# Peptides against a protein of PDB entry 7SFY, part 17

Target 1, 41 residues: chain A of PDB entry 7SFY
Amino acid sequence: ELFNLESRVEIEKSLTQMEDVLKALQMKLWEAESKLSFATC

## One batch from the design tools (peptide; made by RFdiffusion4, then SolubleMPNN)

Design b1_p12_2_s2 (from b1_p12_2, 6 letters changed)
Fold by OpenDDE base, seed 4:
Structure b1_p12_2_s2 (fold): chain B 41 residues (1-41), chain C 41 residues (1-41), chain A 12 residues (1-12)
Amino acid sequence: as target 1 above (41 residues)
Amino acid sequence: as target 1 above (41 residues)
Amino acid sequence: KLDELMEKLRKL
């Protein structure tokens, strides 16, 4: 396959989208953990 | 929503899968760039 | 293929 500007831009867009989803999942995990309650008694 | 072990494990699995795909895309980009040729003349 | 990676992303 010929690597050109269009293919590079598409790969970079995919990477950015994945990084955004990764950040969203990390935030969701943090929020879920912050709401976690432990039995102490 | 109640955060429990099952929900945490599922989120962590999703995060891991995303990191794996991110690494795969980064490798794909590197491979594509490594095959890029420039006109010099 | 890039399309396969995008499909994997969609399934997460």
Scores: peptide ipSAE 0.109, ipTM 0.540, DockQ to the pose 0.056
Fold by OpenDDE base, seed 3:
Structure b1_p12_2_s2 (fold): chain B 41 residues (1-41), chain C 41 residues (1-41), chain A 12 residues (1-12)
Amino acid sequence: as target 1 above (41 residues)
Amino acid sequence: as target 1 above (41 residues)
Amino acid sequence: KLDELMEKLRKL
């Protein structure tokens, strides 16, 4: 399939969604680690 | 649920896998854009 | 190929 504007836009949307999920997971990890540290202090 | 070492390791594994997928998508986007540029030259 | 990557993401 020839790469077209629609394909590019779709890939960029997918990348953005994945980055958002990554950020959410990183935040959850930080919160969990913070709670663990607090609980161990 | 109390955050434990198992949960931390699982989240870190998921993060790593997502980063790998992001890299793969970025590479594919670049390849597609490069081909498009080449085809339009 | 993109769909496979998205499916892998959904499984995380």
Scores: peptide ipSAE 0.111, ipTM 0.541, DockQ to the pose 0.056
Fold by OpenDDE base, seed 5:
Structure b1_p12_2_s2 (fold): chain B 41 residues (1-41), chain C 41 residues (1-41), chain A 12 residues (1-12)
Amino acid sequence: as target 1 above (41 residues)
Amino acid sequence: as target 1 above (41 residues)
Amino acid sequence: KLDELMEKLRKL
């Protein structure tokens, strides 16, 4: 398979989507931990 | 749904797994770009 | 390979 500009752009799009999901999970974890602190205090 | 220690551990495991996938994609991109440079040089 | 990685991501 020939790696070209189209392949590169598609991989970069996928990487960006994964970073967005990672950030969403990190935010959800932070929110959950924040609520846990409220429940224990 | 109760957020507890088990929920936290599960989210952290998912985050770690996503980081591993991200790193794998980044490595694949680097390898593809490296091969492209070899093909153009 | 990329499809497999995306499928793993979807299952998280």
Scores: peptide ipSAE 0.109, ipTM 0.535, DockQ to the pose 0.056
Fold by OpenDDE base, seed 2:
Structure b1_p12_2_s2 (fold): chain B 41 residues (1-41), chain C 41 residues (1-41), chain A 12 residues (1-12)
Amino acid sequence: as target 1 above (41 residues)
Amino acid sequence: as target 1 above (41 residues)
Amino acid sequence: KLDELMEKLRKL
């Protein structure tokens, strides 16, 4: 495929989506760690 | 599901995989842009 | 290749 403006825009959109998913997973990790249930002895 | 060490490790693995894909896309963008500059010379 | 990367993303 010939690289053109449309191809560039498509790649940049994909990069942005991946960054958003990465941030979402980081937030999920933080939430999970913050919601640790303490076992009572 | 209760958050445990296994869940944490799984999330961290997914995060690492996403970072790798993100880097791969960034490289593809750079390669494509580089080829474009050469084609216009 | 882009489709392959998107498929990898979908599997995460």
Scores: peptide ipSAE 0.110, ipTM 0.536, DockQ to the pose 0.057

Design b1_p12_2_s3 (from b1_p12_2, 5 letters changed)
Fold by OpenDDE base, seed 5:
Structure b1_p12_2_s3 (fold): chain B 41 residues (1-41), chain C 41 residues (1-41), chain A 12 residues (1-12)
Amino acid sequence: as target 1 above (41 residues)
Amino acid sequence: as target 1 above (41 residues)
Amino acid sequence: NLEELQKKLKEL
């Protein structure tokens, strides 16, 4: 298999897209937990 | 919307799966680049 | 795969 610039660029694009989704999921988790209220007296 | 333990667990599962795929893609990139040979004298 | 992850994100 020939590793070339096109293959490298496509892998790096996929990595970037996954990082964006990771950040979005982490933000959603943080927002949900930050809104969590506890039963108090 | 009710944030509960099930929702938190499912988000964390998705985050873990994404991290696993990120690591796999990073390893593939590293392997491809490590195998890259240059024309030398 | 990435497409499945993107679908899961839209469902949250």
Scores: peptide ipSAE 0.087, ipTM 0.555, DockQ to the pose 0.057
Fold by OpenDDE base, seed 1:
Structure b1_p12_2_s3 (fold): chain B 41 residues (1-41), chain C 41 residues (1-41), chain A 12 residues (1-12)
Amino acid sequence: as target 1 above (41 residues)
Amino acid sequence: as target 1 above (41 residues)
Amino acid sequence: NLEELQKKLKEL
């Protein structure tokens, strides 16, 4: 398959979307962990 | 919703999948660009 | 929520 501008743009768009979802998942993990309480002495 | 081990494991699993896809897309972009030839003098 | 994020992942 040939490299062209359309292919590059679509890959970059997908990369951006993946990064956005990755950040959202990281935030969800942080939120979940921040709501966790531990037994303390 | 409560934090529990199941939620944490599922989020971490999703994060790993996202990172794998992100790496694959980056490799695809690199491969596409490496196949591109430019007009040269 | 997590379900929405999983749906977004499947769309990529």
Scores: peptide ipSAE 0.094, ipTM 0.564, DockQ to the pose 0.054
Fold by OpenDDE base, seed 2:
Structure b1_p12_2_s3 (fold): chain B 41 residues (1-41), chain C 41 residues (1-41), chain A 12 residues (1-12)
Amino acid sequence: as target 1 above (41 residues)
Amino acid sequence: as target 1 above (41 residues)
Amino acid sequence: NLEELQKKLKEL
């Protein structure tokens, strides 16, 4: 497919969505580790 | 579910997979933009 | 392609 402004915007939207999911997973990991430390202290 | 070493490893695997997809998308964007610049020069 | 990448994202 031909690269145009619309396709660029689509890719950038996908990148943003993936970054948001990454952040969510990182937070989930941090929360889980924090809960574990709290429970074992 | 209880946090354990297995769940931690699962989350880290998911994070790695997402980072790989992000890199792939970034490369796709760069390639598309590079092709456009080349074609318009 | 972008569709395949979106599919991979949904699998995570």
Scores: peptide ipSAE 0.091, ipTM 0.557, DockQ to the pose 0.055
Fold by OpenDDE base, seed 4:
Structure b1_p12_2_s3 (fold): chain B 41 residues (1-41), chain C 41 residues (1-41), chain A 12 residues (1-12)
Amino acid sequence: as target 1 above (41 residues)
Amino acid sequence: as target 1 above (41 residues)
Amino acid sequence: NLEELQKKLKEL
């Protein structure tokens, strides 16, 4: 593929979208862990 | 959802997969940039 | 791809 501004911008857009999804998953993991309860009896 | 080992492992798997895609896109960007040539004439 | 990953996130 010919590298130009358009292709660079598209790749950077895809990277940003992936990073946003990663952050959302990390937040979901944190939420799930923070809601975890342990039996004490 | 009930947080247990299975749900944690599944979230961690998804995180890993997304990180792998991120790395692949970053490598594609680097490859494209490294192949870029400029006119000097 | 992004669509598959977004679907997977939605399923979690």
Scores: peptide ipSAE 0.091, ipTM 0.563, DockQ to the pose 0.060

Design b1_p12_2_s4 (from b1_p12_2, 4 letters changed)
Fold by OpenDDE base, seed 3:
Structure b1_p12_2_s4 (fold): chain B 41 residues (1-41), chain C 41 residues (1-41), chain A 12 residues (1-12)
Amino acid sequence: as target 1 above (41 residues)
Amino acid sequence: as target 1 above (41 residues)
Amino acid sequence: ELEELMEKLRKL
């Protein structure tokens, strides 16, 4: 398998996309936790 | 949509898995770049 | 939306 500039750029793009998904999930978690109300007696 | 402990744990597991994949891809990139030999004249 | 995000991840 030849690793060239094209392959490198493609891997870097995939990494960036995964980081974006991670950030989106982290934001969703934060939003969900922020909306969570604790039971009050 | 109810956000409960189960949903939170599932999101956190997914985040961890994605981080593991990111690390694996970063390692793959490093390995590929390390194997890249420059043309020598 | 989590399912959609996971599906996007699987396509990378």
Scores: peptide ipSAE 0.116, ipTM 0.541, DockQ to the pose 0.056; fails the geometry check
Fold by OpenDDE base, seed 4:
Structure b1_p12_2_s4 (fold): chain B 41 residues (1-41), chain C 41 residues (1-41), chain A 12 residues (1-12)
Amino acid sequence: as target 1 above (41 residues)
Amino acid sequence: as target 1 above (41 residues)
Amino acid sequence: ELEELMEKLRKL
């Protein structure tokens, strides 16, 4: 693989997308936990 | 979706996998940048 | 930021 500006930008874009997915999963976890009723445990 | 212990464990597992992917991408970026020669800029 | 997010993730 030839590292150039294009490949660098693509890697940084992928990192940003992964960060966004992590944030989304964290929010989903929070929402799920907030909706958890002890009656369903 | 019914939040229970199983779904919580699965979400936490997914978060862990995402962390691992982020670490791998960060390492790839570091390796790529370390191999970049100014002659190719 | 990513580092803060990663630190939060490590605590799960």
Scores: peptide ipSAE 0.122, ipTM 0.549, DockQ to the pose 0.357
Fold by OpenDDE base, seed 5:
Formats: C-alpha cells, sequence, structure tokens
Structure b1_p12_2_s4 (fold): chain B 41 residues (1-41), chain C 41 residues (1-41), chain A 12 residues (1-12)
C-alpha cells in the first residue's frame, strides 16, 4: 500500500479518537479517587 | 459500584494499554511519513 | 480491532 493523504488523515483521526478516550478514562479515574472515602479517627 | 483497588487497577491497566496502542499508531505514522517519497527535480 | 477496543474502553 502507498502512503497517501487519505492514509495519513485516517491515522490522525484514529489517534485523536484515542486521545479523547484516554482523557475520558483519566477523568473517570480522578472522579473515582476524589470520591474515595478514608477511614478517619 | 464501589471504587476499590480492583477498579483502580483495571482502569490503570486499560490506560496503559491505550497508551501502548497510541505509541504504536504514532510510530506507524512516523514510519509512513519517513518512507514518503518526494517528487524532486 | 481498534474500534472494538475503543468501544470497550468507552464503557468503563
Amino acid sequence: as target 1 above (41 residues)
Amino acid sequence: as target 1 above (41 residues)
Amino acid sequence: ELEELMEKLRKL
């Protein structure tokens, strides 16, 4: 296969989508940790 | 659902897996661009 | 494969 503009655009699109999911997961982790209760005396 | 150690570990595992795929796609893009031939005079 | 992984991850 020849690398062309379409191939580059599709890879960059996939990368962007993965970055969005990655950010969403990082936010989910932060929210979960922020809600973590500690046993305090 | 309660956030516990298992939930945290699973989210962190998924994040790591996504980062690995992201790096692989970035490398594929770099390899493709590196092989891109230019019409040179 | 990538789309399936992303869909699984969006459900977390």
Scores: peptide ipSAE 0.119, ipTM 0.541, DockQ to the pose 0.057
Fold by OpenDDE base, seed 2:
Structure b1_p12_2_s4 (fold): chain B 41 residues (1-41), chain C 41 residues (1-41), chain A 12 residues (1-12)
Amino acid sequence: as target 1 above (41 residues)
Amino acid sequence: as target 1 above (41 residues)
Amino acid sequence: ELEELMEKLRKL
């Protein structure tokens, strides 16, 4: 496929979705660590 | 599952893998944009 | 290649 505006928009959309998943996983890690600290204190 | 050191390590490993995929996609976007600019100039 | 990367993401 030739790179065009549609292909660029699709890649940028995919990148944004991946960043959102990364942030969600980072939040889950933080929540898990926070629960652990709360339970052990 | 109880959050433990193993769970933390697994989450951090998954996060690292996702960051690597993000970087790969960013590189592909840059390559595609570079090829387009080269072809249109 | 994009589809392969998205599949890798889905497996994480």
Scores: peptide ipSAE 0.115, ipTM 0.540, DockQ to the pose 0.056

Design b1_p12_3_s1 (from b1_p12_3, 5 letters changed)
Fold by OpenDDE base, seed 3:
Structure b1_p12_3_s1 (fold): chain B 41 residues (1-41), chain C 41 residues (1-41), chain A 12 residues (1-12)
Amino acid sequence: as target 1 above (41 residues)
Amino acid sequence: as target 1 above (41 residues)
Amino acid sequence: LKEQLEELQKRL
């Protein structure tokens, strides 16, 4: 595969998707920890 | 910044690091959900 | 994890 402008745009899209998934996982973790704290008190 | 072999290697390193953080977040989420399930039963 | 995410965001 040639390292050209098209390949760069595709990699940058993949990086953005990974960042979005990371944010979603952090939110889910916060919700789970919040519920756990409520259930153990 | 020139889109060259050095830029590609740096992007691939960043992608790998993001994947490692995603795996760590998934493990923490699994632990939190497991503890919540145990506390709500 | 938070610090690692913040470092990743700075590299993007």
Scores: peptide ipSAE 0.107, ipTM 0.511, DockQ to the pose 0.060
Fold by OpenDDE base, seed 2:
Structure b1_p12_3_s1 (fold): chain B 41 residues (1-41), chain C 41 residues (1-41), chain A 12 residues (1-12)
Amino acid sequence: as target 1 above (41 residues)
Amino acid sequence: as target 1 above (41 residues)
Amino acid sequence: LKEQLEELQKRL
C-alpha cells in the first residue's frame, strides 16, 4: 500500500486510541493505589 | 479482587507493553513519512 | 476499558 494521507490519518487515529487506553490504565492504577492507601490508613 | 503487589505489577506490565506498541507505531509513521519525502524529492 | 482494548486489538 502506498503511504497516502488516508494511511497517515489512520495511523494517527490508532496512536490517539492507544494514548487514551494508556491514560485509562494509568487512572485505574492510581485509583487502585489510592484505595489501597485508604484501606491501610 | 483485592489490589495487591501482583495486581500492580500486572498493570505496570500492561502499560509497558502498550508503550512499546505506541513506540512501534510512531516508528512506522516516521518510516512511512521518510519514504514519502524521499520519493517526492 | 475492556471495550477500548478490544477496539485497539481490531485496529492492530
Scores: peptide ipSAE 0.121, ipTM 0.563, DockQ to the pose 0.056
Fold by OpenDDE base, seed 4:
Structure b1_p12_3_s1 (fold): chain B 41 residues (1-41), chain C 41 residues (1-41), chain A 12 residues (1-12)
Amino acid sequence: as target 1 above (41 residues)
Amino acid sequence: as target 1 above (41 residues)
Amino acid sequence: LKEQLEELQKRL
């Protein structure tokens, strides 16, 4: 495989997209945890 | 949707998997860049 | 999120 500017740009775009999905999952986890009701005595 | 221990564990596993893929892609990018030959005069 | 994950999966 030739690593050229095009392939680098595609990898960087994929990395950015993964970071965006990771952030979105972290936010969803936070939202879910923030809505979690604990049993209180 | 009930956020319970199972759903939290599944989200945390998904986050971990995504971090692992992100690290793997970063390593692949580094390897590809390290193999890139520059035109030298 | 689902669409972003599906698009990511297409790129991998």
Scores: peptide ipSAE 0.121, ipTM 0.565, DockQ to the pose 0.058
Fold by OpenDDE base, seed 1:
Structure b1_p12_3_s1 (fold): chain B 41 residues (1-41), chain C 41 residues (1-41), chain A 12 residues (1-12)
Amino acid sequence: as target 1 above (41 residues)
Amino acid sequence: as target 1 above (41 residues)
Amino acid sequence: LKEQLEELQKRL
């Protein structure tokens, strides 16, 4: 497989997209935990 | 929505799985870059 | 999130 600048850019875009999804899941987890802690007060 | 221990564990498992895929993609990128640099020597 | 996950799955 030819690794060129185009292939590198596509891999970096995929990595960035995965990081964005990870951050969104972490935010959802934080929101859920925050609501749970608030509801138990 | 009921946030319970089970829901938390499932979210944490999903996060871990995504982190594992991210690491695998980063390793593939490193291998591709290493092969390219070696082929240009 | 669902759409982002589906798009991520297409790139894997």
Scores: peptide ipSAE 0.123, ipTM 0.564, DockQ to the pose 0.057

Design b1_p12_3_s2 (from b1_p12_3, 7 letters changed)
Fold by OpenDDE base, seed 5:
Structure b1_p12_3_s2 (fold): chain B 41 residues (1-41), chain C 41 residues (1-41), chain A 12 residues (1-12)
Amino acid sequence: as target 1 above (41 residues)
Amino acid sequence: as target 1 above (41 residues)
Amino acid sequence: LKQQLEDLQKRL
């Protein structure tokens, strides 16, 4: 397969989509940790 | 659903796995670009 | 999030 502009653009779009999912997972982790109740004496 | 240590560890594992895939895709992009032959006159 | 992951998996 020849690497061309179309292949590059498609890979970059996939990378961007993965970064968006990573950010969403990081936000979910932060939300879960923020709601974590500590047993306070 | 209760957020506990197990849930946190599982989310962090998923995040790490996605980061590994991102790095692999970035390396593939770099390899493809490095192999890109320029029409040199 | 689940749908975003499934859409990503379909794209890759």
Scores: peptide ipSAE 0.116, ipTM 0.564, DockQ to the pose 0.056
Fold by OpenDDE base, seed 1:
Structure b1_p12_3_s2 (fold): chain B 41 residues (1-41), chain C 41 residues (1-41), chain A 12 residues (1-12)
Amino acid sequence: as target 1 above (41 residues)
Amino acid sequence: as target 1 above (41 residues)
Amino acid sequence: LKQQLEDLQKRL
């Protein structure tokens, strides 16, 4: 399989998408933890 | 839906798994780029 | 979020 510019671009797009999902999950976790803290205090 | 310790642990496991995949993809990208650089020099 | 995860899974 030939590694070329197209392959590189596709990998970078996949990485970016994963980072976006990670950030979204981290935000959801933070929101849930914040609500829990508020409810327990 | 009740946010509890179990839910938190599951989210953290999912995040860790995604981070591991990201690292693996980054390493594969680096290997491919390194081979390309070697072939073009 | 669920849709983003599903789209990621299809891409990988």
Scores: peptide ipSAE 0.121, ipTM 0.565, DockQ to the pose 0.056
Fold by OpenDDE base, seed 2:
Structure b1_p12_3_s2 (fold): chain B 41 residues (1-41), chain C 41 residues (1-41), chain A 12 residues (1-12)
Amino acid sequence: as target 1 above (41 residues)
Amino acid sequence: as target 1 above (41 residues)
Amino acid sequence: LKQQLEDLQKRL
């Protein structure tokens, strides 16, 4: 496929979706660590 | 599952893998944009 | 989260 404006927009959408999943995983990690500290204190 | 050290390590591995994929996609985007600019100049 | 990962996998 030739790189065009549509291909660029599609890649940028995929990158944004991956960033959203990364943020969600980071939040879950933080929640899990927070629960662990609360349970051990 | 109880959150333990193993669960933390697994989440961190998944995060690292996703960051690597993000970097790879960003590089592909940059390469595609570079080729487009080269072809249009 | 699981659904977001599955949607990402379908997009890639």
Scores: peptide ipSAE 0.121, ipTM 0.567, DockQ to the pose 0.056
Fold by OpenDDE base, seed 3:
Structure b1_p12_3_s2 (fold): chain B 41 residues (1-41), chain C 41 residues (1-41), chain A 12 residues (1-12)
Amino acid sequence: as target 1 above (41 residues)
Amino acid sequence: as target 1 above (41 residues)
Amino acid sequence: LKQQLEDLQKRL
């Protein structure tokens, strides 16, 4: 595998996509926990 | 910054770490949703 | 969310 600009750009795009999924999961977790507290109180 | 073997290895380590966090968030989401279903039924 | 995860899994 070549260590060039194309490989770097592709890896950085994958990292950005993982960060977006991580943020979305954090939001879903917050929503689920907020609903749980509402249902158990 | 040069895109070389060291830079690639460091990025791949960061990707692996993000995957581990993603799995942990998925488990927490599953736990929260399972508790919510138990509390609302 | 599900679609974003599936797209990530296809890319990695």
Scores: peptide ipSAE 0.113, ipTM 0.530, DockQ to the pose 0.061

Design b1_p12_3_s3 (from b1_p12_3, 7 letters changed)
Fold by OpenDDE base, seed 1:
Structure b1_p12_3_s3 (fold): chain B 41 residues (1-41), chain C 41 residues (1-41), chain A 12 residues (1-12)
Amino acid sequence: as target 1 above (41 residues)
Amino acid sequence: as target 1 above (41 residues)
Amino acid sequence: LKEQLQQLQQRL
């Protein structure tokens, strides 16, 4: 398989997209935990 | 929506799986870049 | 989020 600039750019885009989804899941987790802690006070 | 311990554990498992895929993609990228740099020497 | 997950699954 030819690893060229195009293939590299596509892999980097996939990595960035996964990082964005990870951040979104972490934010949702934080919001849910914050609501739970608030509801238990 | 009930945020309970089970829902939290499932979100954390999903996050861990995504991090593992990210690491695997980063390793594949590094291997491809290493082979390219070696082939251009 | 759901759409972002679906787009990610299409790229894997």
Scores: peptide ipSAE 0.104, ipTM 0.559, DockQ to the pose 0.056
Fold by OpenDDE base, seed 4:
Structure b1_p12_3_s3 (fold): chain B 41 residues (1-41), chain C 41 residues (1-41), chain A 12 residues (1-12)
Amino acid sequence: as target 1 above (41 residues)
Amino acid sequence: as target 1 above (41 residues)
Amino acid sequence: LKEQLQQLQQRL
């Protein structure tokens, strides 16, 4: 596939989506780690 | 900057790196969630 | 989240 403007826009969309998922995973990890600090009896 | 072969390879490397980070965060999240199920007194 | 990651992996 020729790396054209369309392919670039598609990769940039994928990258943005990955960044959004990364942020969501980081937030959930923080929440889980926070809960672990409370769940130590 | 012209989106050339070099720029494409750099973006693909960045995407791969983000995927690796996403996998690592996902594993850590699953580990944390697993530990939460054990840490419930 | 797991499903979203799987969807991203399928697109790469």
Scores: peptide ipSAE 0.100, ipTM 0.529, DockQ to the pose 0.064
Fold by OpenDDE base, seed 2:
Structure b1_p12_3_s3 (fold): chain B 41 residues (1-41), chain C 41 residues (1-41), chain A 12 residues (1-12)
Amino acid sequence: as target 1 above (41 residues)
Amino acid sequence: as target 1 above (41 residues)
Amino acid sequence: LKEQLQQLQQRL
């Protein structure tokens, strides 16, 4: 496939979606750690 | 499920895998952009 | 979150 503007836009769109999932996982980790600290105090 | 050390390790492992895929996609984008600049010069 | 992961897997 020839790299064109459409291919670039699709890659950037996939990167953005992965960053959003990473942020969501980081928030889940933070919530879980916060609940654990609250349960052990 | 109770959040335990195992659940934390699994989440961190998943985060690391996603970061590795993000880096791979960023490298693919950079390679594609580099090839495009080379083909237009 | 699970649905977002599934959507990401479908695009890869």
Scores: peptide ipSAE 0.101, ipTM 0.558, DockQ to the pose 0.056
Fold by OpenDDE base, seed 3:
Structure b1_p12_3_s3 (fold): chain B 41 residues (1-41), chain C 41 residues (1-41), chain A 12 residues (1-12)
Amino acid sequence: as target 1 above (41 residues)
Amino acid sequence: as target 1 above (41 residues)
Amino acid sequence: LKEQLQQLQQRL
């Protein structure tokens, strides 16, 4: 595969999707930890 | 910045790092959910 | 969340 402008745009879209999933996982982790703290008190 | 082989290698390293963080967050989420399930039973 | 992860896995 040639490293051209099309390949760059595709990689940058994949990076953006990874960041969105990362943020969503961080939010779910915070929710789970918050619920655990509430259940153990 | 020129889109060259060096820029590609740097982006691929960043993608790999994001995947590693995603895996770590998934494991932490699984642990938190497992502990929550144990505390609510 | 699961759907977003599946979409990412299909793209990589």
Scores: peptide ipSAE 0.100, ipTM 0.525, DockQ to the pose 0.061

Design b1_p12_3_s4 (from b1_p12_3, 4 letters changed)
Fold by OpenDDE base, seed 3:
Order: sequence, then structure tokens, then C-alpha cells
Structure b1_p12_3_s4 (fold): chain B 41 residues (1-41), chain C 41 residues (1-41), chain A 12 residues (1-12)
Amino acid sequence: as target 1 above (41 residues)
Amino acid sequence: as target 1 above (41 residues)
Amino acid sequence: LKEELEELQKRL
């Protein structure tokens, strides 16, 4: 595969998707920890 | 910045690091959910 | 992106 503008755009899209998944996982972790704290008190 | 082989290698390294962070977040989420399940039973 | 990734890693 040639490293061209199309390949760059595809990689940048993949990076953006990974960042979105990271944010979603952080939110889920916060929710789980919040619920755990509530259940253990 | 020129889109060249060096730029590609740098982007691929960043992607790998994001994947590692995603895995760590998934593990933490699993641990939090497991603890919550134990506390709510 | 490098700085953003480092900030994400600190939040772990």
C-alpha cells in the first residue's frame, strides 16, 4: 500500500475512533466506580 | 510537515500506545464491575 | 496527538 493522502486520512479516522472509545470507557469506569462506592457505604 | 515514512511510523506508534491504554481501561472496567457485582449480591 | 495521549494516560 502506498503511503499517500488517502492512507493518512484513514489512519487519522482510526485515531479519532480510538479516542472516542477511550472517552466512552472512561465514562463507564466512572459510573462503575460511583456505583461501587454507593454499594460499599 | 511532509507525509513521509517517518510521519507514518510516528502515527503507527501513537496508535499502538492508544491500544495499550484501551486495554488498560478495559481491565480496570472489568475489575470495577466485578467488585460491584460482588458488593450488590 | 502526543500531548493528548499523554494526558489520557495520566487519567488511567
Scores: peptide ipSAE 0.100, ipTM 0.487, DockQ to the pose 0.074; fails the geometry check
Fold by OpenDDE base, seed 1:
Parts: structure tokens; sequence; C-alpha cells
Structure b1_p12_3_s4 (fold): chain B 41 residues (1-41), chain C 41 residues (1-41), chain A 12 residues (1-12)
């Protein structure tokens, strides 16, 4: 299988997309926890 | 929407799974790059 | 918790 610049760029894009989704999920988790903490105070 | 311990655990599991996939993709990228570098030497 | 998540983000 030929590894070239195009294949590398596609893998790096996929990694970036997954990182962005991770960040979004972490933010949602934080927001939910923050609201829970506020409601329990 | 009810945020509880179960919902938190499920989100954390999903985050962990995504991190594991990210690591696997990074390892594959490194292996491919290493082989290319070796072949170009 | 926010700080812990920010640290996790820095590891990625």
Amino acid sequence: as target 1 above (41 residues)
Amino acid sequence: as target 1 above (41 residues)
Amino acid sequence: LKEELEELQKRL
C-alpha cells in the first residue's frame, strides 16, 4: 500500500475531527455537571 | 433532561473510546511514516 | 472539573 502526502493529510484530518468531537463532548459534560452543582447548592 | 451518575459514566466511556481510537490512528500514522522514512533512506 | 477536562484536552 502506497503511503504518500495525501494519505497522511487524510489521517491527520480524521485525527483533528475526532479531537474536535472529544472537546465538544467534554464541554457538554462540564455544562451538565455545572448545572447539577448549581442546582444542588 | 436529568443528569445523573449513569449519564456521566456513559459520557466518560465514550470519551475514553474516542481517545483509544485516536491513539490507534496515531500509531498507524507513525508506523506508515516510519516505513516511508526507512524506504527513502 | 473544568481544569481536569482542560488537562485531558492538552494530552490529546
Scores: peptide ipSAE 0.113, ipTM 0.557, DockQ to the pose 0.193
Fold by OpenDDE base, seed 4:
Order: structure tokens, then sequence, then C-alpha cells
Structure b1_p12_3_s4 (fold): chain B 41 residues (1-41), chain C 41 residues (1-41), chain A 12 residues (1-12)
């Protein structure tokens, strides 16, 4: 497949989606770590 | 900047790095969630 | 992208 403008736009969209997932995972990690600090008896 | 082979390889490297970060975050999340299940008194 | 990736890596 020729790396054309279409393929570039698709990769950039995928990167953006991965970035969104990273942010969501970071938030979940923060929430989990925050809960760990509370769950220590 | 012309989207040439060099630019493509650089983007693919960045994607791979993001994927590695995603996996690391997923592992940390798993560890945190696992610890939460233990830290429930 | 490199700066954003470095920022994400610093958050690990």
Amino acid sequence: as target 1 above (41 residues)
Amino acid sequence: as target 1 above (41 residues)
Amino acid sequence: LKEELEELQKRL
C-alpha cells in the first residue's frame, strides 16, 4: 500500500486514539492508586 | 515537509513507543487493581 | 508527537 495522504491521516487518527486511551488509562491508574492509599488499613 | 519514507518510519517508531507505554500503563493498572483486592481489609 | 510521548513516559 502506497503511503499516501490517506494512510497518513489514518495513522494520525490512530495515534490520537492511542493518546486518548493512554489518558484514560492514566486516569484509571490515578484512581486505583488513590483508592490504594485509602484501602491501607 | 514531504511525507517520505523517513517520516513514515519515524511515525511508526512513535506508534510503537506509545504502544509500549500503553502496555506499561496497563501493567501498572493491573498491579494497582490487584493490590486493591488485597488491601481491602 | 515526541514531546507528547515524553510527557506520557514521564507519567509512568
Scores: peptide ipSAE 0.106, ipTM 0.491, DockQ to the pose 0.077
Fold by OpenDDE base, seed 5:
Structure b1_p12_3_s4 (fold): chain B 41 residues (1-41), chain C 41 residues (1-41), chain A 12 residues (1-12)
Amino acid sequence: as target 1 above (41 residues)
Amino acid sequence: as target 1 above (41 residues)
Amino acid sequence: LKEELEELQKRL
């Protein structure tokens, strides 16, 4: 496969999307742990 | 859904897996650019 | 680009 500007842009878009999903999952984990702290008090 | 230790561990495993995929994609992008530099020289 | 990718890793 020839790597070109289009391939680079596509990979960068995919990386950005995965970063957004990771941040969302981290927020979900924090929210769940926060609720757990309230439920165990 | 009850959030418990099992749910936490599952989310942390998913986050780790996504981080590993991100690192792999970043390495692929760097490798591709490195090869492009050699192909354009 | 390597530096941009390292910055992305630091944001995770």
Scores: peptide ipSAE 0.113, ipTM 0.555, DockQ to the pose 0.177

